Peptides against a protein of PDB entry 7BDX. Designs and how they scored, part 90

Target 1, 212 residues: chain A of PDB entry 7BDX
Amino acid sequence: EMGAAACTLLWGVSSSEEVVKAILGGDKALKFFSITGQTMESFVKSLDGDVQELDSDESQFVFALAGIVTNVAAIACGREFLVNSSRVLLDTILQLLGDLKPGQCTKLKVLMLMSLYNVSINLKGLKYISESPGFIPLLWWLLSDPDAEVCLHVLRLVQSVVLEPEVFSKSASEFRSSLPLQRILAMSKSRNPRLQTAAQELLEDLRTLEHN

## One batch from the design tools (peptide; aimed at target 1 G67 I121 N122 R156)

Design b2_p26_8_s1 (made by RFdiffusion4, then SolubleMPNN; its pose is not in this set)
Fold by OpenDDE base, seed 4:
Structure b2_p26_8_s1 (fold): chain B 212 residues (1-212), chain C 212 residues (1-212), chain A 26 residues (1-26)
Amino acid sequence: as target 1 above (212 residues)
Amino acid sequence: as target 1 above (212 residues)
Amino acid sequence: MKELEERAEEARREAREKTAEIAAEL
């Protein structure tokens, strides 16, 4: 209970850039983010089946942790920190996204995907994530999620790859050979306007690359 | 481990006024401070004897909680919140200060005393604390602590009472009859300059009151 | 293509919005 409450408050205040700077300027940041990854991993490993007790103290705690990572990654210095000093956490997030079933832990997936997207704004972060083993298959695995918001954030992450020629060129062959085009086309017709737009934009970006 | 780390970070960033405002502006503040008191109480009740494992996760967590309360109380809106909405926490802190032996949990005592001192800057807070059952005996109990920093913060809290005529007048008889004058005089000769100064100032304030 | 700065600003906004959204549900 108390840990979840404290972490939730820390999450809330970490939406401020100055708070992120304060977190990172302290001597506890490295340890905190290391333990964050371990805690998230332990939580996901403890999940027996598709149902999550979303209202549990443990779930709230993990959501807050993922939220903190997202908020940190939303700030330039936070991205720099994560990419330079918390790579294990990024590896953990990638792993956990692979371990979670479609429809499982939707809110956690969204937060983790948002964090990865935020990290991907940094070219070094994008390189690191995209060069992770099984990254492209992971994206397609995640696109199988029935949740529109999960899919939205996956598409945004895919777009980050596609829009960076240096990154895309390294994976272009695998990307083209495995691209779930029909799925993305279906998403471009989604009733969810954000998902629809993201899918349309990605399709436009992909078409532009085919003509070059 | 993770809870202690999160709470420690929250403590660190709560040194900012804007962060305190953000904590209090959220819907989780009441619950957080309620659980804070319970957690601190549980910790103190679990202490078997005079030795505390200062480096334990539990100790660190409780220190961070006490630190957060201190930082919140350092801000005007935080004092207002505590005095209006978290009186149970203040009661808990007073109780725990009484339950701890001289020399026991020194750092926690310091933080709790600092929080009470900060609350005492608010007249309503000072009234609330000073009207607590056994408040004056508690101050003298705490002054028996061998730790100079504990004693310093006790003296500062005593000074807050003495400097407020409305509060002092209500307790003046009990205060005068029980005042450990010899102890305060001894502290005025302390090698610790902060303790020395605080004791000297208090003695001056007390002398001024004797002449009025 | 969105500029890096625009994407960064959007990311900050979305992170704040999502924080508020989930925090309200918890």
Scores: peptide ipSAE 0.277, ipTM 0.842, DockQ to the pose 0.250
OpenDDE base, seeds 1, 2, 3, 5: peptide ipSAE 0.211, 0.250, 0.276, 0.259; ipTM 0.834, 0.838, 0.841, 0.839; seed 2 fails the geometry check

Design b2_p26_8_s2 (made by RFdiffusion4, then SolubleMPNN; its pose is not in this set)
Fold by OpenDDE base, seed 4:
Structure b2_p26_8_s2 (fold): chain B 212 residues (1-212), chain C 212 residues (1-212), chain A 26 residues (1-26)
Amino acid sequence: as target 1 above (212 residues)
Amino acid sequence: as target 1 above (212 residues)
Amino acid sequence: SEERERRAREAREETRRLTAEIAAEL
């Protein structure tokens, strides 16, 4: 209980850039983000067995942790920190996104995907994430999710790859061969306007790349 | 581990006034400070049995919690919040300071005393604390501590009482009858310059009150 | 690039919105 409460408060205040800088300026940031990954991993591994209630202290804790990572990654120095000093956490997030089934822990997936998107704003972060083993299959796995918000954040991450020629060129062959184009086309017709827009923009970006 | 790490980071960032405002501006502050008191109480109650290693995750957690309370109390709106909305936490801190033996959990006592001192800057807080049952005996109990930092912060709290005539007048009889004057005089000769100064200032304040 | 800066600003705004929305639901 107390840990989850403290972590939730830390999440709330981490929306401030100054707080992110303060977190990272301390000597405890490395340890915190190391344990963060382990804690998130332990939580996801526990889900295969017992129906963890979403409202559990453990769930709240993991949501807060994912929220903190997302908020840190939203700031330039936070992105730089994650990419340079906490790559294991990024690997953990990628792994956990693969381990979670479609429809499972939707809100957590959204936070994790948002954190990865934020990291992808850093070219080094985008390179690191996109060069991770199984990254392209993972994107398509996640895009199969029935949840529109999960799919939205997947499409945003895909767009980050597509918009960076240096990154896209390295995976272009795999990307073209495995692209769930029909799924993205279906999303471009979604009643969810955010998902619809993201899918349309991605389709436009992809078309532009095919003509060059 | 993770809870202690999160709480420690929250402690670090709570040194900012803006962060304190953000903590208190949320709907979770009341719950957090309620659980804080309970957690600290549980920790202190556990000390009577097993030698809890000072370096335990639990110890780190409680230190961070006490640090957060201290940082919150250092800010005007934080003092106002504690005095108005978290009096149970203040009562808990007073109780725990009584339950801890001289030389036991010195650093925790220092943080708790610092929090009470910070609260005492608010006249309502000073009134509330000083009107607590057994407050004067508690001050003398704490002043018997062999630790100079504990004694320093006790003297500062005593000074807060003495410097407020409205508060001092209510307890003046008990204060005069029980004042460990010889102990304070001994502290005024301490090799610790902070303790020495605090004891000297308090003795001067007390002398001024006797002549009026 | 100007495009990266735009995306960075948007990401901050979206992050703030998203985290607030999720936090309100928990």
Scores: peptide ipSAE 0.353, ipTM 0.868, DockQ to the pose 0.239
OpenDDE base, seeds 1, 2, 3, 5: peptide ipSAE 0.349, 0.350, 0.351, 0.352; ipTM 0.866, 0.868, 0.868, 0.868

Design b2_p26_8_s3 (made by RFdiffusion4, then SolubleMPNN; its pose is not in this set)
Fold by OpenDDE base, seed 3:
Structure b2_p26_8_s3 (fold): chain B 212 residues (1-212), chain C 212 residues (1-212), chain A 26 residues (1-26)
Amino acid sequence: as target 1 above (212 residues)
Amino acid sequence: as target 1 above (212 residues)
Amino acid sequence: MEELEERARRAREEARRTTAEIAAEL
């Protein structure tokens, strides 16, 4: 409980750029982000076991951790730190997104996807995550989720790849051959306006790439 | 472990006034400080039991909690919050300082004493803690500690009482009758210059009060 | 550069929104 409360407060204040800089300027940052990945992984592994009802505090704790990573990645120096010093955490987030089933831990998936999107703002971050093994299959696995927010953040991450020629060119063949076009088209007709817009924009970006 | 890491980071960033304001501006603050007191109390109670070697992480966690309270109390709005909304935490800190033996958990005692000193900067805070049952005996119990930093922060807290006539007048008789003058005189000859100075200043303040 | 800054701004706003939404449901 106390850990969850402390982590939740840290999550809240980490929305400030100055707080993110303070977190990263300390000698504790590396250890914190290392343990963050391990803790998130342990939590996700406990979901697949016959293990008891996930304590609401444990879920809250992992949400706060994912939220902190997201807030750190929202800042330029935070993205640089994650890509330079916390690659294992990024790999863990990618792994966990693959381990979670459609409809499973939706809110956590949203936060993790937001963190990856934030990392993808930097070309270096985008290159790193897009070069991860199984990245493209992972995007489509995540896009099979029935949740609109999960799908929205997947589409945004896909768009970040599509809009960067240096990244997209490396995987263009795999991307084109595996693209769940019918799923994206269905999302472009969604009642969720954010999802609808994101799907429409991505379809337009994809059409622009086909004409080049 | 993860809780201790998160709490340590929160402690570090709580040195900022803006972070303290952000912590207190949220709806989670009351719950956090309530659990803080309970967690610190649980830790101290576990020390007196036959219970195993206190995990280094558990100690670190409690240090971070005490540090957060200290940093919150260092800010005017934080002192106001503690005195208005977290009196139970202040009572808990006073209790724990009484429960700990001389030489036991020295670093924790220092942080807790710093928090009480910071609270005592406000007249409202000073009134509250000084009106706590057994406050004067507690000061002398703490001053029996062989640790110079513990004694220093006790002397500073005593000085805060002595310098406020409205507070000192309520307990002047008890204070004068129980004052460990020989102990304070010994501290005024300490090799620790901070302790030496604090003891000398307090002796001067006490002499000024005797002439009035 | 402007595009990067705008993306970063939007990311911070979305992070704040998502935090508030999740926190309200917990």
Scores: peptide ipSAE 0.123, ipTM 0.821, DockQ to the pose 0.219
OpenDDE base, seeds 1, 2, 4, 5: peptide ipSAE 0.089, 0.087, 0.114, 0.091; ipTM 0.818, 0.818, 0.821, 0.819

Design b2_p26_8_s4 (made by RFdiffusion4, then SolubleMPNN; its pose is not in this set)
Fold by OpenDDE base, seed 3:
Structure b2_p26_8_s4 (fold): chain B 212 residues (1-212), chain C 212 residues (1-212), chain A 26 residues (1-26)
Amino acid sequence: as target 1 above (212 residues)
Amino acid sequence: as target 1 above (212 residues)
Amino acid sequence: SSALEKRAKEAREEARRETAEIAAEL
């Protein structure tokens, strides 16, 4: 209970750039983000046995942690910190996104994907996550999710890769050969307007890259 | 571990007025401060059995909670919130200060006393805490502490009572009859310059009130 | 830098919205 409440408040206030700077300006930031990754990993590993009620204090705690990471990654100095000093957390997020089944922990997936997208705003962050082993298969695994918000945030992350020629060139062959084009085309017809738009934009970006 | 780390970060960022406003502007503030009191109470009750190492994660967690309350009470809107909406927390702090033995949990006592002092900056807060049952005996119990910082913060709280005629008049008889004058006089000779000054100032304030 | 700053602003606004939505459903 109290841990979840404290983390939830920290999540709420971390929407401020000044709060993110204050978190990162302290000597405790490294330890905090290290333990964050371990805590998230322990939670996801616990799901294989007990149907932890999504409304549990532990679930709320982990959601708040993922939200804090997302808010930190939304700030330039936060992205620099994560990419320079907390790479293990980024690796953990990538691993956990792979370990979660389609439809499992949807809200947590959304927050983790938003974190990765925010990190991808920085070229160094985009390079790091896109060069991670199994990154392309992971994107397609996540794009198989039945949830429209999960798929939306995957498409946004895919777009970040596609819009960066230096990054896209490294994986272009694998990307083209494994692209779930029919799935993306189906999403471009979604009733969810955000998903529809993101899928349409990505299809336009991909067409532009095929003509070049 | 993670709870203590999160609360420690929340403590650090709560030094900002904007963060305090953000905490209080959310719908979760009431619940957070309610659970804070319960958590602090549970910790203090656990000390009677196990010598919880003061360096435990739980100790750090409770110190961070007390620090958050102190920082919230340092802000005008935070004082108003605590006095209007979190009186149970103030009652808990007063109770816990009574339950702790001289020399026990010194750092926690300092933070709790700082919280009460900060609340006492508001006349409504000062009235509330000074009208609490056993408040005058509690001040003298705390002033018996061997720690100079505990005694300093007690003297500051006593001074807040003495400097407010409306509050002081209600307890003036009890205050005069039970005042540990010899102890305060001894503190005015302390090698700790902050304690020495606070004791001297309080003795001057008391002399001024005896001549009126 | 301007495009990155725009994306960063949009990401902050989205993170705030998603935070509020998820927090309201919990």
Scores: peptide ipSAE 0.029, ipTM 0.793, DockQ to the pose 0.222
OpenDDE base, seeds 1, 2, 4, 5: peptide ipSAE 0.027, 0.021, 0.027, 0.026; ipTM 0.793, 0.794, 0.793, 0.792; seed 4 fails the geometry check

## One batch from the design tools (peptide; aimed at target 1 I75 R79 S120 L126)

Design b2_p27_1 (made by RFdiffusion4)
Pose (drawn by RFdiffusion4):
Structure b2_p27_1 (pose): chain A 212 residues (1-212), chain B 210 residues (1-210), chain P 27 residues (1-27)
Amino acid sequence: as target 1 above (212 residues)
Amino acid sequence: EMGAAACTLLWGVSSSEEVVKAILGGDKALKFFSITGQTMESFVKSLDGDVQELDSDESQFVFALAGIVTNVAAIACGREFLVNSSRVLLDTILQLLGDLKPGQCTKLKVLMLMSLYNVSINLKGLKYISESPGFIPLLWWLLSDPDAEVCLHVLRLVQSVVLEPEVFSKSASEFRSSLPLQRILAMSKSRNPRLQTAAQELLEDLRTLE
Amino acid sequence: ADTAEALYESTREHHDAVYETALAERL
């Protein structure tokens, strides 16, 4: 209970750039981010499906962990630190997104997809994520999730890699072969404006790159 | 005059999340949200045989109080704090909406309805408001107000209550059937565009979940 | 639980601000 309370407080204060710089400056953050991935992996493996039932100081603990990783990656030196020091944590995030079934732990998936987008803002972070093993199959599969907030963050991450045609050119062929053009087109007609324009903007960029 | 000027200044700066977080600790020593409800209750009681005066130092004081409550509830930890600590203030807001006759204190009713919408974004806040005494009769009473801006913010709150699970097993199925569907339909053909669109959106949501 | 949810929403709003800034920069 005490452990989760401290992680929740750290999640709250981690929204500040001054606090994020202080976390990376203290010689204990490397251990914190290594054991964070282990705790997130342990939490996901412990779930035999079901849902989560807002596990008392268990789900709040891993949500605080993913929330901290997201708030750190939101700061320039934070996403820089993560791609240099905590590449194993990035591997764990990408692995846990594929390991989580659609509709299972939706809040954890959005927090994790938000952190991957933030890390992709860093040039090396974009290279590391896009060059990870089943990255493209993972993207199209996360789009098969019924939750609209998960689909929105997948489209935002796809738009981020698509916005760097150099990195996008390495993962060619499968981007044209396997892309769920129909699902992205359906998302360009959603009554939710943020999801609708995200898919509309991604479609504009996808059609423009195939011709230019 | 001085009290209202300081409250208006606080309403201006309360649009910042950093300021809202700073306000939530101050409620301990000086019961800011406890005495806010008393001041709002005292103001409405003082309008015995009369309606609003406006441009007054007293009128802008309570507008600033309701505006501050709204700006606090607009921040995630603000609406969290209100539903945990300031449930009496939420009671006062819901009570004063019913106590205010139609056409009386229109700007105050809109600001108060905006704060309730914001608190309803929080899961416990939604339960607390929808489970409050006389809540459905209050929605009907507020929709009988001639002012379009008040009707708009009532429809926005009703839309917020209609969306999300609320157990869904006839707990929310009866809430939808008990609404003034005729008045919502009349407001869907309204000459006020903002009101017309809110009633239209709400009607779509009522039909979607039927 | 309520605190965690509130921080969740705050994280979302913070991320949206980073998203809009980063997207504007790349455009």

Design b2_p27_1_s1 (made by RFdiffusion4, then SolubleMPNN; from b2_p27_1, 15 letters changed)
Fold by OpenDDE base, seed 4:
Structure b2_p27_1_s1 (fold): chain B 212 residues (1-212), chain C 212 residues (1-212), chain A 27 residues (1-27)
Amino acid sequence: as target 1 above (212 residues)
Amino acid sequence: as target 1 above (212 residues)
Amino acid sequence: SGLTEALFEETLKRSDKVYEEELAKRR
């Protein structure tokens, strides 16, 4: 209980850039983010494949950890730290996103996707994530989720790849050959305006790339 | 481990007034500080009377919690919150300071004493603490500690009482009758300059009160 | 918990803002 409460407070205050700087300026940041990845992994591994996210102290704790990572990645210095000093955590997030079934731990998946998107704003971060083994299949796996918010954040991550020619060129063949175009087209007609917009924008960005 | 790491980060960032405001502005602050007291109490109760503070994750966690309370109490809004909304935590800190033997958990005692001193900067906080049952005997119990830093922070808390006429007048008889004057005089000759100064200042403040 | 949900929504809003700002730079 107390650990979850502390993490939740830390998550709340990590919305501030100054707090992120303070977190990262300490010698404990590396250890914290290392243990974060391990804790998240242990939690996901403890889930039966069909168990949904429980409203437990453990779930709340892991949720708060993912929130902290997201908030750190929302800031330039935080992105730089994660990309340079916490790559194992990024690898863990990618792994966990693959390990979770569609509909399983949806909110946690959203936070992890948000963190990856935030990291992808850094070119070095985008390169690192996109060059990770199985990255493209992972995107399509995640895009199969029935949750609109999961799909939204996947589309944003896909867009980050598409909008960066240096990154896109490395995987363009695989990307084009496996692109779930019909799924994205269906999302562009979603009743969810955020999902609709993201899908429409991605389709426009993809069309622009085909004409070049 | 992760809980201790999160608490340690939260402790570090709680040195900022803006972070304290952010902690207290959330609906979770009350719950957090309630659980904090319970966690600290459980830790101290788990100690055998002769066990020193161990360098364990649990000890580090409780140490960080005491640090957070201290940092919150260092700020005006934090003091006001503790005095108004977290009195049970203050009672717990007073209790734990009484339960710990001389030389036991010295660093934790120092943080708890620092928190009480910070709270005592608020007149309402000083009133609350000083009117707690057994407060004066507790001061003398703590002043018997062989640790100079414990004694230093006890002397500061005593000074807060002495410098506030409204508070001192309520307990002046008990205070004068039980004052370990010889102990304080010995501390005024300490080789520790911080302890020496605090003892000397307190002796001067006491002399001023006797002449009025 | 209600506060966890609130923090989630706040984090989501911040992510949306970051996305919009970044998208505007890349276009």
Scores: peptide ipSAE 0.348, ipTM 0.816, DockQ to the pose 0.252
OpenDDE base, seeds 1, 2, 3, 5: peptide ipSAE 0.346, 0.345, 0.347, 0.342; ipTM 0.814, 0.815, 0.815, 0.815

Design b2_p27_1_s2 (made by RFdiffusion4, then SolubleMPNN; from b2_p27_1, 16 letters changed)
Fold by OpenDDE base, seed 4:
Structure b2_p27_1_s2 (fold): chain B 212 residues (1-212), chain C 212 residues (1-212), chain A 27 residues (1-27)
Amino acid sequence: as target 1 above (212 residues)
Amino acid sequence: as target 1 above (212 residues)
Amino acid sequence: SSVTDALFEETLRISDKVYEEDLAKRR
């Protein structure tokens, strides 16, 4: 209980850039983000057996951790920190996105995807994430999620790769060969306006790349 | 481990007034401070049996909680919040200061005493604390601590009572009858300059009150 | 919880703004 409450408060205050800087300026930041990854991993591994009630203190704790990572990654210095000093956490987030079943922990997936997108604004971060083993298959697996918000944040992450020529050129062959075009086209017709827009923009970006 | 890390980060960032305002502006503040008291109480109650290693995650967690309370109480809105909405936490801190043996958890005692002192800047807080059952006996018991830093913060809390005529007048009889004058005089001769100064100032304040 | 949902929405808002700003720089 208390840990979840403390972590939730830390998440709330991490919406401030100054708080993110204060978190990172402390000598405890490295340890915190290291333990964050381990804690998130342990939680996701525990989901395979018992119906962990989504309302558990553990769920709230991990949700808050993912929120903190997302808010830290929303800031330039936070992105630089995560990319340079917390790559294991990024690896963990990628792994956990692969471990979570479709429809499982939707909000947690959204936060993790948002954190990855935020990190991907940093060119080093985008390179690191996109060069991760199984990254492209993971994107397509995640895009199969029935949740529109999950799919939205997957499309944004895909767009981050597509809009970076240096990164896209390295994965372009795999991307073109495995692209779930029909799925993206279906999303461009979604009643969810955010999903619809993101899918349309990505389709336009992809068309622009085919003509170059 | 993770709870202690999160709480330690929250403690670090709570040094900012804006972070304290953000903590208090959340609807979780009441729950957080309620659980804080319970957690601190549970920890101190667990000390009577096993040599809980002072370096445990639990110790670090409770230490960080006491630090957060202290930093919240350092801000005017934080004091007002604690005095109005978290009196049970103040009662808990007073109780725990009585439960901890001389030399036991020195740093935790210091943080708790600092939090009480910070709260005592608020007149309502000073009234509430000083009217707590056994408050004066507790101060003298705490002043018997061999630790100079504990004694320093006890003297500051005593000074906060002495410097408030409205509060001091209510307890003046008990204060005068039970005052460990020889102990305070001994502290005024301490080699610890902070303790020496605080004891000297308190002795001067007490002398001023005897002549009025 | 309502609080968790509020924090989630705030995190979404922040990241949406970051997305829009990033997209505007890349286009």
Scores: peptide ipSAE 0.497, ipTM 0.838, DockQ to the pose 0.254
OpenDDE base, seeds 1, 2, 3, 5: peptide ipSAE 0.494, 0.495, 0.494, 0.495; ipTM 0.837, 0.838, 0.837, 0.838

Design b2_p27_1_s3 (made by RFdiffusion4, then SolubleMPNN; from b2_p27_1, 17 letters changed)
Fold by OpenDDE base, seed 3:
Structure b2_p27_1_s3 (fold): chain B 212 residues (1-212), chain C 212 residues (1-212), chain A 27 residues (1-27)
Amino acid sequence: as target 1 above (212 residues)
Amino acid sequence: as target 1 above (212 residues)
Amino acid sequence: SSLTEALFEETLKRNEEVLEKELAKRR
C-alpha cells in the first residue's frame, strides 16, 4: 500500500514542470527510471500467469510509474532526459506494448502510449522510437485494440510519424504496404468524436502524402 | 527496491516549497500521511524481533518517509497541514521516539526530531506536541541517547518549549523537577561544537527563567 | 482506486493540452 501511495503522490506532483526539473536535477533520476522499467516489465510478465486484480497495489504502483513517465515526457527537459539517458525505458515501453494483448491493461497502454507520443514531440525521440525493430507492426497490433482510447493514442503516434518527412521516408514503404486502411476508415466513422477526428485527420494527411 | 526509490525521489523533491504545496494541494495528502504513520509504526514494531539491516529497502523507505515529513514541516503551509489534519502522525512520531532505545535507529530519530522541531515553529504545533502525555519524560529519555545529533535535536526542541512562556508555564513544575541538569551541563562541555552551543544557550535560557 | 482514476483523467486532460499546443505549432 505505502509504495503505491508514495508513487501515486509522485505522479500527482510530477504534473508540474518545476517538479519534473527537480526529479531530473538529482543524481537519482537515472536509477529511478531504470528501476521503473524493470518494475513495469516484471508486472507485465506476471500477468500471463495469475489474473492480478487491476486494482491491486502492484497495478496501482505501475500505473503511477507510467503516469510519472508521461508527465516527465510532457516537458521539454524531460523528453531530452528520456531520449538521452533512459533509452532502455523507452525500449521497455515498446516491448510491453507488444506483449500486452488487445483489451489487456487498457489504462496502462494508454499511459505508455501517451508517454511515447510525448517523447515523439522531440525529433530525436521520434527518430529513436520509429527506428525500433518492429515499430510499424507494433502500431498495427495496438490499432487492433477494441478500446477507443488506445486506438486514439496509436493514431496520434502514427500522425507524429506521418507529419515528419525525415522519419516517414525511412519507413514509408513498410508503412504503406502494411497500413490497416480499412481499420482506420472504420475509426473515421466511430461514435467517439476524438477517435473519429484523429482518424479523419490521419486519412487526410495520408492522402496529402500520396499526391506528393 | 522500487518503493524505496520512489519514496526517496519524493523526499528529494519535497525540499521545494512548490512541491510541498503540490503534495498538500491534492485530495490525497491526508491518506498519504495516514499511511506514512502506519508504515513507520509497523517498521519500528518489526525491529524488536529480527535485526532488520539498517540498509534494507524497508529502512530506506521509512527514512524517506521521515524525510518527507521533515521537509513538509519546514514550510509554513506544511506545518499548518500537519497540526490541523495529521495529528495522528505527530502522535505516532512521539510514540516511536519513545519506543526506540538509546542508540537505536539514530538517523530515523534525527529525522523525526527534526520534523517535530519544524512543527514546533508553529505555536499551535508546539502547544499540541507539548501537551502530549509523557512529553517531558520523552525529552529526557531521548536526551539519554549516546548520539550527539539526537541530543542536539532534543535540545532544540527543549529550547522551543523554554522560549514560549505560554507553553513553558503549563509544564514548568514538571520540567524543573525532572530536568537532567547534569546531562545538559555535560553536553555544554561536548567536543561537538553544535551540541556544546545548544546546551550552553539552553542553560542561559533556563537561568533567565529562574531570575524572572 | 478512485485516486488512480482521477490522476488518470488528469493525465489525459494534460496530454490533450499538450496535443493542442503541438497541433497549433504544426499549423
Scores: peptide ipSAE 0.304, ipTM 0.815, DockQ to the pose 0.193
OpenDDE base, seeds 1, 2, 4, 5: peptide ipSAE 0.298, 0.300, 0.301, 0.299; ipTM 0.815, 0.815, 0.817, 0.816; seed 4 fails the geometry check

